# Designs tried in a protein design run: peptides against a protein of PDB entry 4GXB. Part 140

Target 1, 277 residues: chain A of PDB entry 4GXB
Amino acid sequence: VPTEEVSLEVLLSNGQKVLVNVLTSDQTEDVLEAVAAKLDLPDDLIGYFSLFLVREKEDGAFSFVRKLQEFELPYVSVTSLRSQEYKIVLRKSYWDSAYDDDVMENRVGLNLLYAQTVSDIERGWILVTKEQHRQLKSLQEKVSKKEFLRLAQTLRHYGYLRFDACVADFPEKDCPVVVSAGNSELSLQLRLPGQQLREGSFRVTRMRCWRVTSSVPLPSGSTSSPGRGRGEVRLELAFEYLMSKDRLQWVTITSPQAIMMSICLQSMVDELMVKKS

## One batch from the design tools (peptide; made by RFdiffusion4, then SolubleMPNN)

Design b2_p22_4_s3 (from b2_p22_4, 12 letters changed)
Fold by OpenDDE base, seed 1:
Parts: structure tokens; sequence; C-alpha cells
Structure b2_p22_4_s3 (fold): chain B 277 residues (1-277), chain A 22 residues (1-22)
């Protein structure tokens, strides 16, 4: 792609559009800095956010595809997909809510966290009771952003990234599940026939390893290259988990978002390592 | 029949995993 100046649209979690003028050759950090400048976000807070490639669903929700890497060119990454469904989204990129304190000290940072949190609640990513919802609405009406966030921080799955419904082989084969990543874990929510909603929590510290695999149909015939159509590729995330003392078991999640799940796992591990150092 | 390819494998650092064994 030739280097030229372009207008790039970056969305916030709530769908708010931020237009930035960048070069097609600008890398992820360059674009992120441009977005920060447009929002008046201080330079020292840029590191708390990242750019993500997402697919916008029919209902307006975002299906996270992957985090844009440092070497990537966001303009090229999104436009090369040749579909208007794909968007670039700015979102918080840390897991420990303690870091919210740093971000909330700035008005713009506070607004970003607030907007993201409101959106996550509206989308059902953060789980709330009826009473909690009433309290949140009251705070929202008062535009008390700090108090809103403080309450939200106590809620179930605050700071989690929720994935699209998918399938896992745990606790049984071909179980429909909703996976969420946050608080150094993968949460698998499932409802088996005749049973109540169950949640399995898989802490990353109890994962020995994880892997992403891709499956494609075998080519029928000697000369036909296997059609690697996007619809034919099956992605899986598998992790080896310490179920009990000295008992490791593989858990496999079949999902188009397997790559994103793996990115989340690595990100959570990295954050834990930073805290440990 | 499907052909399976490994895309990537990651290991949890020993410093973190060993804590889970205690």
Amino acid sequence: as target 1 above (277 residues)
Amino acid sequence: ALTLYEVATYYTPEELFNESLE
C-alpha cells in the first residue's frame, strides 16, 4: 500500500467514533498516539489502552478478533479485510482494577473508563443484580463517574472481556459455553439440559500451557488446493489445567475467537509477571 | 476428515505455575 495521508476511524467501546488523520504506513503506536491526541489523553496514560480489531455484529456488538500488534499498520489491517464489518476499537488493556486509579486521575481517562464500563454493563459483560442496576442507573443519572466506577469495580466480571457463544469439551463433550477473560482467569458459563447455569473458573496460574490450533477439511482429490475459506477453518484453544493436585487435564474450546482468547491469556500472564517483579 | 495444524503453544512461567502447586 502506498504511503499516503488518510482519515482513519477508531471506535470507543460505546461506538463513539474518533476520526484521526494518519499515514497508511503508521504503526499501531502511531495511530494510538493520534487517537490519544484527538481525545486529549495524556501521553503517560496511553499505555493503559490498546487498539483491537473487531467485527461489528448485526446488533451492534463487537466481536473481538485480536489485539493489534506493534508492528502492524492499523489502516492496512482493517482495510485489507475488505469488509465494513471490521472496525478498530480503543479499549482498556490491563486487567487489575487497581490500575483504574491511575487512569481515573485524569478527566479523559475517567471518561474513557466510564464509557467502557457503561457499555460493558449494557452488553451484559458485567453481571449485575436488579438492585445493583438501580444503583448504577442512579449514579449515571447524577453523572457521578467516579462513584459509578467504584461500584462497578465490585461487580461480577468487572474488567472481563466477553466472547461470543461457543463450544467446549468440558465438563462434557460439545457443551455450549460463554467464555469471558478477566481477573487472571477464563470463566466458562454453561447451561446443561435440565440444569442451572454453571460457571467454571480456570485461573491462568493453574494452566501449565495453552495452544491454538486450526483445522481444515482434507482436500477431496489430488489437484484441488483445500479451499481455506474463512467459513471452513475451525479454530480451537486448548489449555492443560491443573484440576487437582498432580492431575492435569486438557480443556478445549472451539471458537473463531481462539486467537483472541490466547492473546488474553498471554496478556494476563504478562501482567502477573510485572506484578511479581 | 480434518487436518489439524498447531498455530502456537504457550507455557505459563514456572514462577506462576509453581505457586499453584503449593
Scores: peptide ipSAE 0.470, ipTM 0.868, DockQ to the pose 0.782
Fold by OpenDDE base, seed 2:
Structure b2_p22_4_s3 (fold): chain B 277 residues (1-277), chain A 22 residues (1-22)
Amino acid sequence: as target 1 above (277 residues)
Amino acid sequence: ALTLYEVATYYTPEELFNESLE
């Protein structure tokens, strides 16, 4: 792609558009810096955020595809897909809520966290009770952003990234699940017919390893699944989990977001390693 | 049957995983 100046749209978690003038040859960090500058986010806080490639769903929700890597050219990455549904989103890229303290000390950082959190609640990524929802709304009406965040930090799945509904082989084969990544774990929520909502928590520290597989069904009558045609790429995330003492078990998630899930796992591992160093 | 095109495997650092064994 020839190097030229272009206007690139980057969305915040709440869908707010940030337009930046960048070069087509600008790498992820360059674009991130441009976005930060546009928002007046200080340089020392840039590292708390990342750019993500997402697919905007019909309801306006974001399906995270992957984190943009350092060597990528965001303009090329998004435009090469030739679809308007793909967007670049700015989102915080850490998991430990303790880092919120650093970010929220700055007005812009606070606003970003607030907007993201509001959006996550509205989208059902953060789980709230009716009473909690009332409290949050009250704080939102008062525009008490810090207090809002403090309350939100106590909520279930705060800081988690929620994925689209998918399928896992746990606890049963072909089980429909909703996967969320956060707090150094993958949360698998499922509701089996006639059963209550169940959640499986898989801590990354108890994962010996994980793998992403890309496969294509062979053209056979038995390989067709509803909603997927023959020859469509299937992505899976499998992880080997320490279920109990000396018992490892593979859990496999079939999801178009398997890559993103893997990225989350690696990111959580990296953060844990940083904390240990 | 599926044709596997790509596999990427990642390992949890021993330092983290070993702690979970306790």
Scores: peptide ipSAE 0.469, ipTM 0.865, DockQ to the pose 0.720
Fold by OpenDDE base, seed 3:
Structure b2_p22_4_s3 (fold): chain B 277 residues (1-277), chain A 22 residues (1-22)
Amino acid sequence: as target 1 above (277 residues)
Amino acid sequence: ALTLYEVATYYTPEELFNESLE
């Protein structure tokens, strides 16, 4: 692609559009800096955010595809997909809520976290009771962003990224699950027949390793993923988990978002390593 | 049966994983 000046649309978590003028040859960091400048986000806070490639669903929700890497050209990455469903989204890129304190000190940072949190609650990524919802709405009406965030930080799955419903082989084969990543874990929520909602927590520190697999079902094979046609690419995330002392077990998640899940795992590991140093 | 095209494996740093063994 020849180097040209273009207008690139970047969305906030709430769907707010930020238009930036960039070069087609601008890399991810260049675009991120342009977005930050447009929002008047200070340079020292840029590192708390990243650009993500997402697919906008029919209901307006975002399905995260992957984080844009440093070497990528965001304009090319999104336009090459030739679908209006794909968007670039700005989102915070840390997991520990303690870092919110740094971001909240700045008005723009506060607004970004607030908008993201409101969106996550509205989309059901953050789980709230009726009473909590009432309290949040009251704070929202009062435009008390700091207090809103402080309350939100106490809520279940605050700071988590929720994935689309998928399938896992744990605790049973072909078990429908909803996976969320956050707080240095993968949370697998499932409901088996005749059972209550269950949540499996898999801490990244107890994962020896994880892998992403790309495969295609054979035409003669009977083990195709439900709802997928023959020859469609199947993505899986598998991790080897320390279930108990000296007992490792593989858990496999079949999901089109397997790559994004892996990115989340690596990101959580990286953050933990930084905190330990 | 599936035809495998690509596998990428990532390892948790020993500094983190070994702590989980304690």
Scores: peptide ipSAE 0.464, ipTM 0.864, DockQ to the pose 0.720
Fold by OpenDDE base, seed 4:
Structure b2_p22_4_s3 (fold): chain B 277 residues (1-277), chain A 22 residues (1-22)
Amino acid sequence: as target 1 above (277 residues)
Amino acid sequence: ALTLYEVATYYTPEELFNESLE
């Protein structure tokens, strides 16, 4: 792609559009800096955010595809997909809510966290009771952003990234699950017919390893689905988990978001390592 | 049967994993 100046649209969590003028050859960090400048976000807070490639659903919700890597060209990465449903989104990129304190000291940082949190609640990523919802609405009406965030920080799955419904082999084969990543874990939520909601928590520190696989079904004479194209590719995330003392078990999640899940795992591990150093 | 196209494996650092054994 020839180097030229272009207008690139970057979305906030709430769908707000930020237009930045960048070069097609600008790398992820360059674009991130341009977005920060447009928002008047201080340089020292840029590191708390990242750019993500997402697919916008019909209802306006975002399905996270992956984090844009450092050496990627965001304009090329999004336009090469040749679909308007793909967007670039700015979101906080840390897991420990303690870092919120650093970000919310700045007006722009506070606004970004607030917008993200409101969106996460509205989309059901953060779980709230009726009473909590009432309290949050009251704070929102008063535009008390700090108090809103303080309350939100206590809520279940605050700071988690929720994935689209997918399939896992846990607790049984071919179980429909909703996976969420946060707080150094993968949460697998399962609701079987006639049963209550069940949640499995898998801490990253108890994962020995994980892997992402990409596979294509072999053509069988009967299931020649001509034209499945990209839909035929199966992505899976598998992790080897310490279920009990000296007992490792593989858990496999089949999801188009397997890459994003893996990125989350690595990101959580990296953050833990930083804290340990 | 599936045809494997790509595999990437990542390991949890020993420092973190060993703590889970305690």
Scores: peptide ipSAE 0.470, ipTM 0.866, DockQ to the pose 0.714

Design b2_p22_4_s4 (from b2_p22_4, 10 letters changed)
Fold by OpenDDE base, seed 3:
Structure b2_p22_4_s4 (fold): chain B 277 residues (1-277), chain A 22 residues (1-22)
Amino acid sequence: as target 1 above (277 residues)
Amino acid sequence: SLELHVVGEFYTPEELFNEALE
């Protein structure tokens, strides 16, 4: 790809558009710096955010595909897909809410966290009661961003990334689940026939290992997943989990977002290692 | 049958996992 100056659109979590002029050869960090400059975000806060490739759904919600890597060229990565549904999104890239304190000290950082949190609540990624929703709306009307965030930090699944509905083999085979990543865990929400909605928590520290696999049904005698056409790629995330003392069990999630889930796990591990250093 | 390919394998650092074993 020839090096040219181009206009690149980067979205915030709430869908706000940020246009930056970059080179087609600019790598992820270069684009991130350009976005930060456009927003007037200080250099020392850039590291708290990352660029993500997402697919915009019909309702405007984002399905996260993956985090853009350092060696990538964001302009090429998004345009090569040749679909307008794919976008680049700026989002915070840490998990521990304690880091919010650093970001909130800056006006721009505060605004970014606020916009992201509002969006996550509106999209149902953060779970709220009716009373909590009322309180949040009141704070939003008063434009009390700090107080809004402090309340939000106490809410269930604050800071989590919610994935599209998928399938897992736990607790039963072919179980429909909704997976969320946050707080150093994968949360699997499921409803079995005749049962109430329940949540399984899988802490990353209890995962011995995990892997992402890609498979394609074979033409003859193929056992493809229901609803998938012949030749469609099937992605899975499998992790070996310490269920109890001396008992390891593999759990497999079948999802087009398996790569993103794996990225989240690695990111959580990295953050925990930093905290231990 | 499916043709299976491993895209990536990752391991939790011993410093973290060993604590979970305790």
Scores: peptide ipSAE 0.425, ipTM 0.865, DockQ to the pose 0.778
Fold by OpenDDE base, seed 5:
Structure b2_p22_4_s4 (fold): chain B 277 residues (1-277), chain A 22 residues (1-22)
Amino acid sequence: as target 1 above (277 residues)
Amino acid sequence: SLELHVVGEFYTPEELFNEALE
């Protein structure tokens, strides 16, 4: 792609559009800096955010595909897909809510966190009770952003990234689940027929390892995944988990977002290592 | 049958995982 000046659209979590003028050859950090400048986000807060490639669903929800890597050219990465459903989204890229304190000290940072949190609640990524919802609405009406965030920080799955419904082999084979990543864990929520909602929490510190695999059904072969088309690529995230003392068990999630899940795991591990050092 | 490819493989650092073993 020739180096040219282009207008690139970057979305906030709430769908707000930020238009930046960048070069087609600008790397991820360059674009991120341009977005920060457009928003008047201080340089020292840029590191708390990242650019993500997402697929916008028909209902406007975002399906996270992956985090844009440092070497990538965001303009090329998104336009090469030749589909308008793919977008670039700015989102906070840390897991420990303690870092919110740093971001909230700045008006722009506060607004970004607020907008993201409101969106996450509206999309059901953050789980709220009726009473909590009432309290949040009251604070939102008052535009008390700091208080809103402080309350939100106490909510279940605050700071989590919610994935599209997928399939796991836990607790049983071919279980439909909703996976969320956050707080150094993968949360697998499932509702089996006639049963209450169940959640499996898998802490990353109890994962010995994980891997992402891709598979393609052979022409004469049968796929074990019902509903998938012939020849459709199947992505899986498998992790070896310490279920109990001296008992390791593989858990496999079949999802088109397996790569993003793996990125989340790595990111959580990295953050834990930073805190440990 | 399927063609299987490993896209990525990662290990939790021993410093973190060993804590879970204790």
Scores: peptide ipSAE 0.425, ipTM 0.865, DockQ to the pose 0.759
Fold by OpenDDE base, seed 4:
Structure b2_p22_4_s4 (fold): chain B 277 residues (1-277), chain A 22 residues (1-22)
Amino acid sequence: as target 1 above (277 residues)
Amino acid sequence: SLELHVVGEFYTPEELFNEALE
């Protein structure tokens, strides 16, 4: 792609559009810096955020595809898909809510976290009780962003990234699940026939390893995955989990977001390593 | 039949995983 100046749209979690003038050849960090400058986010807070490639669903929700890597050219990455449904989103890129303290000290950082949190609640990524919802709405009406965030930090799945409904082989084969990543874990929510909603928590520290696999139907073969057409790639995330002492078990999630899930796992591991050092 | 490819394989650092074993 020839190098030229372009206007690139970057969305916040709430869908707010940030237009930045960048070069088509600008890498992820360059674009991130441009967005930060546009928002007046100080340089020392840029590292708390990342750019993500997402697919905007019909309802306006974001299906996270992957984090944009350093070497990528965001303009090219998004436009090459030739679909308006793909967007670039700015979102915080850390997991430990303790880091919110650093970001919240700045007005712009506070606003970003607030907007993200509001959006996550509205989209059901953060789970709230009726009473909690009332409290949050009250704080939102008062525009008490700090207090809002402090309350939100106590909520279930605060800081989690929610994925689209998919399938796992745990606790049994072909279980429909909703996966969320956060707090150094993958949370698998499932409802089996005749059973209440259940949540399985898989801490990354108890994952010995994980892998992403892709499978493609062979020309002479039949489609093994229901609902998928011929030639469609099936992505899976499999992790070997320490279920109990001396008992490892593989868990496999079949999802087109398997790559994103893996990115989350790696990111959580990286953060834990930083905290441990 | 499907053709399977490994896109990526990752391991939890020993120092993190060992803590889980304790």
Scores: peptide ipSAE 0.424, ipTM 0.863, DockQ to the pose 0.782
Fold by OpenDDE base, seed 1:
Structure b2_p22_4_s4 (fold): chain B 277 residues (1-277), chain A 22 residues (1-22)
Amino acid sequence: as target 1 above (277 residues)
Amino acid sequence: SLELHVVGEFYTPEELFNEALE
């Protein structure tokens, strides 16, 4: 793509559009800085946010595809897909809610966290009771953003990224699950026939390793690819988990978002390592 | 039959995983 000035649209979590003028050759950080400048976000807070490639679903929800890497050209990355459903989204990129304190000290940072949190609640990524929802709405009506966030920080799955419904082989084969990443874990929510909703928590520190695999059904053979058509790529995330002392077990998640899940795991590990140092 | 490829493989740092073993 020839280097030229273009208008690039970047969305916030709530769907708010931020238009920035950038070069087609601008890398991820360049675009991020442009977005920050447009929002009046100070330079020292830029590192708390990242750009993500997402697919906008019919209901307006975002299906996260991957985090844009430093070497990428966001304009090219999104336009090369030749589909209007793909968008670039700005979102906070840390997991420990303690870092919210740093971001909240700035008006713009506070607004970004607030907007993201409101959106996450509305989309059901953050789980709330009826009473909690009432309290949140009251604070929202008062536009008490700090208090809103403080309450939200106590809620189940605050700061988690929720993925589209997919399939796992745990606790049994072909279990429909909803995976969420946050607080240094993968949360797998499932409902087995005749059973109540269950949640499995898989802490990243108890994962010995993980891998992403891709597979394609071969024309010469019969393959089982549930929910996929012939010739479609199947992505899986598999991790070896310490179920108990000296007992490792592989857990496999079949999902088009397997790459994004892996990115989340890497990011959580990196953050833990930083805090440990 | 499936054609399988490993896209990426990662290991949890020893410093973190060893804590889980304790």
Scores: peptide ipSAE 0.423, ipTM 0.864, DockQ to the pose 0.762

Design b2_p22_5_s1 (from b2_p22_5, 9 letters changed)
Fold by OpenDDE base, seed 2:
Structure b2_p22_5_s1 (fold): chain B 277 residues (1-277), chain A 22 residues (1-22)
Amino acid sequence: as target 1 above (277 residues)
Amino acid sequence: TQVFENPVFDPDAPEEEVLREL
């Protein structure tokens, strides 16, 4: 792609548009810096955020496709898809809520975390009780962003990334699940017929390894659900989990977001490595 | 297929119930 100056749209978690002038040859960090500058985010806080490629759903929700890598050209990455549903989103890129303290010290950082958290609650990524929701709304009405975040930090799945509904082989084969990544775990929410809502919690420290596989389903004569076009690539995330003492079990998640899940796992691992050092 | 080995894997981590009711 020829190097040209272009206007690139980057979305915040709440859908706010940030327009930046960048070069088509600008890498992810260059674009991130441009976004930070546009927002007046200090340079020392840039590292707490990342750019993500997402698909905007009809309801305005974001399906995270992947984190943009350092060597990528965000303009090319998004425009090459030739679909307006694909967007670049700025989001915090750490998992430990302790890092919120650093970000919250800055007005812009605080606003970004607040906007993200509000959005995550509205999207049902953060799980709230009726009472908690009332408290959050009260704080939101008062525009008490710090207090709002402090309360939100105590909520279930705060800081998690929620994926689209998919299928896992746990606890049973072909089990519909909602996967979320955060707090050094994968959470699988599921409801089997006639059962209560359950959560499978898979701590990263108990995952020996993981892999992403892609396969093209052979046209097996079996009832392909009418909506899966012939030849759709099936992505799977599989991880080997320490279920009990000396008992490893593979858990496989079938999801178009398997790559993003793997990125989350790696990111959580990386953060844990930093804490151990 | 690339397998990612987890450097923070702890085989001695305390056992926790994987599946819980919400």
Scores: peptide ipSAE 0.674, ipTM 0.964, DockQ to the pose 0.867
Fold by OpenDDE base, seed 1:
Structure b2_p22_5_s1 (fold): chain B 277 residues (1-277), chain A 22 residues (1-22)
Amino acid sequence: as target 1 above (277 residues)
Amino acid sequence: TQVFENPVFDPDAPEEEVLREL
């Protein structure tokens, strides 16, 4: 692509649009800096955020495709897909809520975390009771952003990224699940027929390894799973988990977002490595 | 297929129940 000045739209988690003038040759960090400048986010806080490629669903929800890498050209990455469904989103990129304290010290950082958290609650990514929801709404009405975040930090799945419904082989084969990544774990929410809602918690520190695989389903004549067109690539994330003392078991998640899940795992591992140093 | 080895894997971590009711 020739180097040209272009207007690029970057969305916040709440769908707010940030328009930035960038070069088509600008890398991810260049675009991130342009977004930060537009928002008046200080340079020392830029590292707490990342740009993500997402697909906007019909309901306005975001399906995360991947984190944009440093060498990527965000303009090219999004426009090459030739679909208006694909967007670039700014979101916080750390997992430990302790880092919120650094970001919240700045007005713009506080606003970004607040907007993201409100959106995550509205989308059901953060799990709230009726009473907690009432308390959050009261704080929102008072525009008490700090108190809102402090309460939100105590909630289940605060800071988690929720994926689209998919399938896992845990606890049984072909189990429908909703996967979320956060707090150094993968959470698998599931409800088997006639059973209560359950959660499988897989801590990153108990994962020995993981892999992403791709396969093309053979045209087996019989069970066309409804909605998969002929020739769609099947992606799987598999991880080897320490289920009990000296007992490793592979868990496999079948999802179009397997790559994004792997990125989350790596990101959580990287953050844990920094804390150990 | 590339396998990613986890450097923060702790084989001596306390056993935790994986599956819980919500």
Scores: peptide ipSAE 0.673, ipTM 0.964, DockQ to the pose 0.860
Fold by OpenDDE base, seed 3:
Structure b2_p22_5_s1 (fold): chain B 277 residues (1-277), chain A 22 residues (1-22)
Amino acid sequence: as target 1 above (277 residues)
Amino acid sequence: TQVFENPVFDPDAPEEEVLREL
């Protein structure tokens, strides 16, 4: 691709548009710096955020595809897909809420965390009771961003990334689940017929290993899932989990977002490694 | 298929219930 100056749209979690002028040859960090400059985010806070490739759904929700890598060209990465549904999103890229304290010290950082958190609550990524929702709305009306975030930090799935509904082989084969990643775990929400809502909690420290696999289903004449067209690539995330003392079991998640789930696992592992050093 | 080994895996971690009711 020839090096040209282009206008690139980067979205915040709430769908707010940030337009930056960049070169088509600018790498992920260059684009991130341009976005930070446009927002007046200090250089020392840039490392707390990342650029993500997402697919925008009809309702305006984001399905995360992957994190943009350091050597990628964001303009090329998004435009090569030849679909307007793909967007670049700025989001915080750490898991431990303790790092919020560093980001919240700056007005722009505070605003970014606030906007992300409001959006995550509105999308149902963060789970709230009726009373908590009332308290959050009151704080939002007062524009008390710090107090809002302090309350939000106590909520279930704060800082989690929620994935699209998919299928797992846990606790039973072909179980519909909603996966979320955060707090050094994968959370699988599920409801079997006639049962209550349940959550499977898989801590990263109990995962021995994981893998992503890609397969093309053979056109076997039988029940292709009605919604997947013939020949669609099937992605799976499998991890080997310590279920009990000396008992390892493979858990497999079938999802188009298996790559993004693996990226989240690696990112959580990396953060834990930094804390242990 | 590439398998990622987890460097923070703790085989001696306390047992926790994986599945809980909400």
Scores: peptide ipSAE 0.672, ipTM 0.963, DockQ to the pose 0.866
Fold by OpenDDE base, seed 5:
Structure b2_p22_5_s1 (fold): chain B 277 residues (1-277), chain A 22 residues (1-22)
Amino acid sequence: as target 1 above (277 residues)
Amino acid sequence: TQVFENPVFDPDAPEEEVLREL
């Protein structure tokens, strides 16, 4: 692509549009800096955020595709898909809520975290009780952003990324699940027929390894899952988990977001390594 | 297929219940 000045739209988690003028040759960091400048986010806080490629659903929800890498050209990455459903989203890129303290010290950082958290609650990514929801609404009405975040930090799945409904082989084969990544774990929410809602918690520290695989389903006539067109690539994330003492078991998640799940795992591992050093 | 080994894997990590009711 020739180097040209272009207008690039970057969305916040709440769908707010940030328009930046960038070069088509600008890398991810250049675009991120442009977004930060547009928002008046200080340079020292830029590292707490990343750009993500997402697919916007019909309901306006975001399906995360992947994190944009440093060497990528965001304009090219999004436009090459030739679909208006793909967007670039700015989101915080750390897992430990302790880093919120650094970001919250700045008004712009506070606003970004607040907007993201409100959106995550509204989308059901953060799990809230009725009472907690009432408290959050009260704080939102008062525009008490710091207090709102402090309460939100105590909530289940605060800081998690929620994926689209998919399938796993745990606890049973072909089990429908909703996967979320956060707090150094993968959470698998599931409800088997006639059973209560359950959660499988897989801590990263108990994962020996993981892999992403792709396969082309054989045209077997009978397993028409109604929604998958003939010939869609099947992506799987598999990880080997320490289920009990000296007992490793493979768990496999079948999802179009398997790559994004793997990116989350790596990111959580990287953050844990930094804390261990 | 590339397998990613986890450098923070702890075989001696405390055992936790994997599956719980919500």
Scores: peptide ipSAE 0.674, ipTM 0.964, DockQ to the pose 0.835

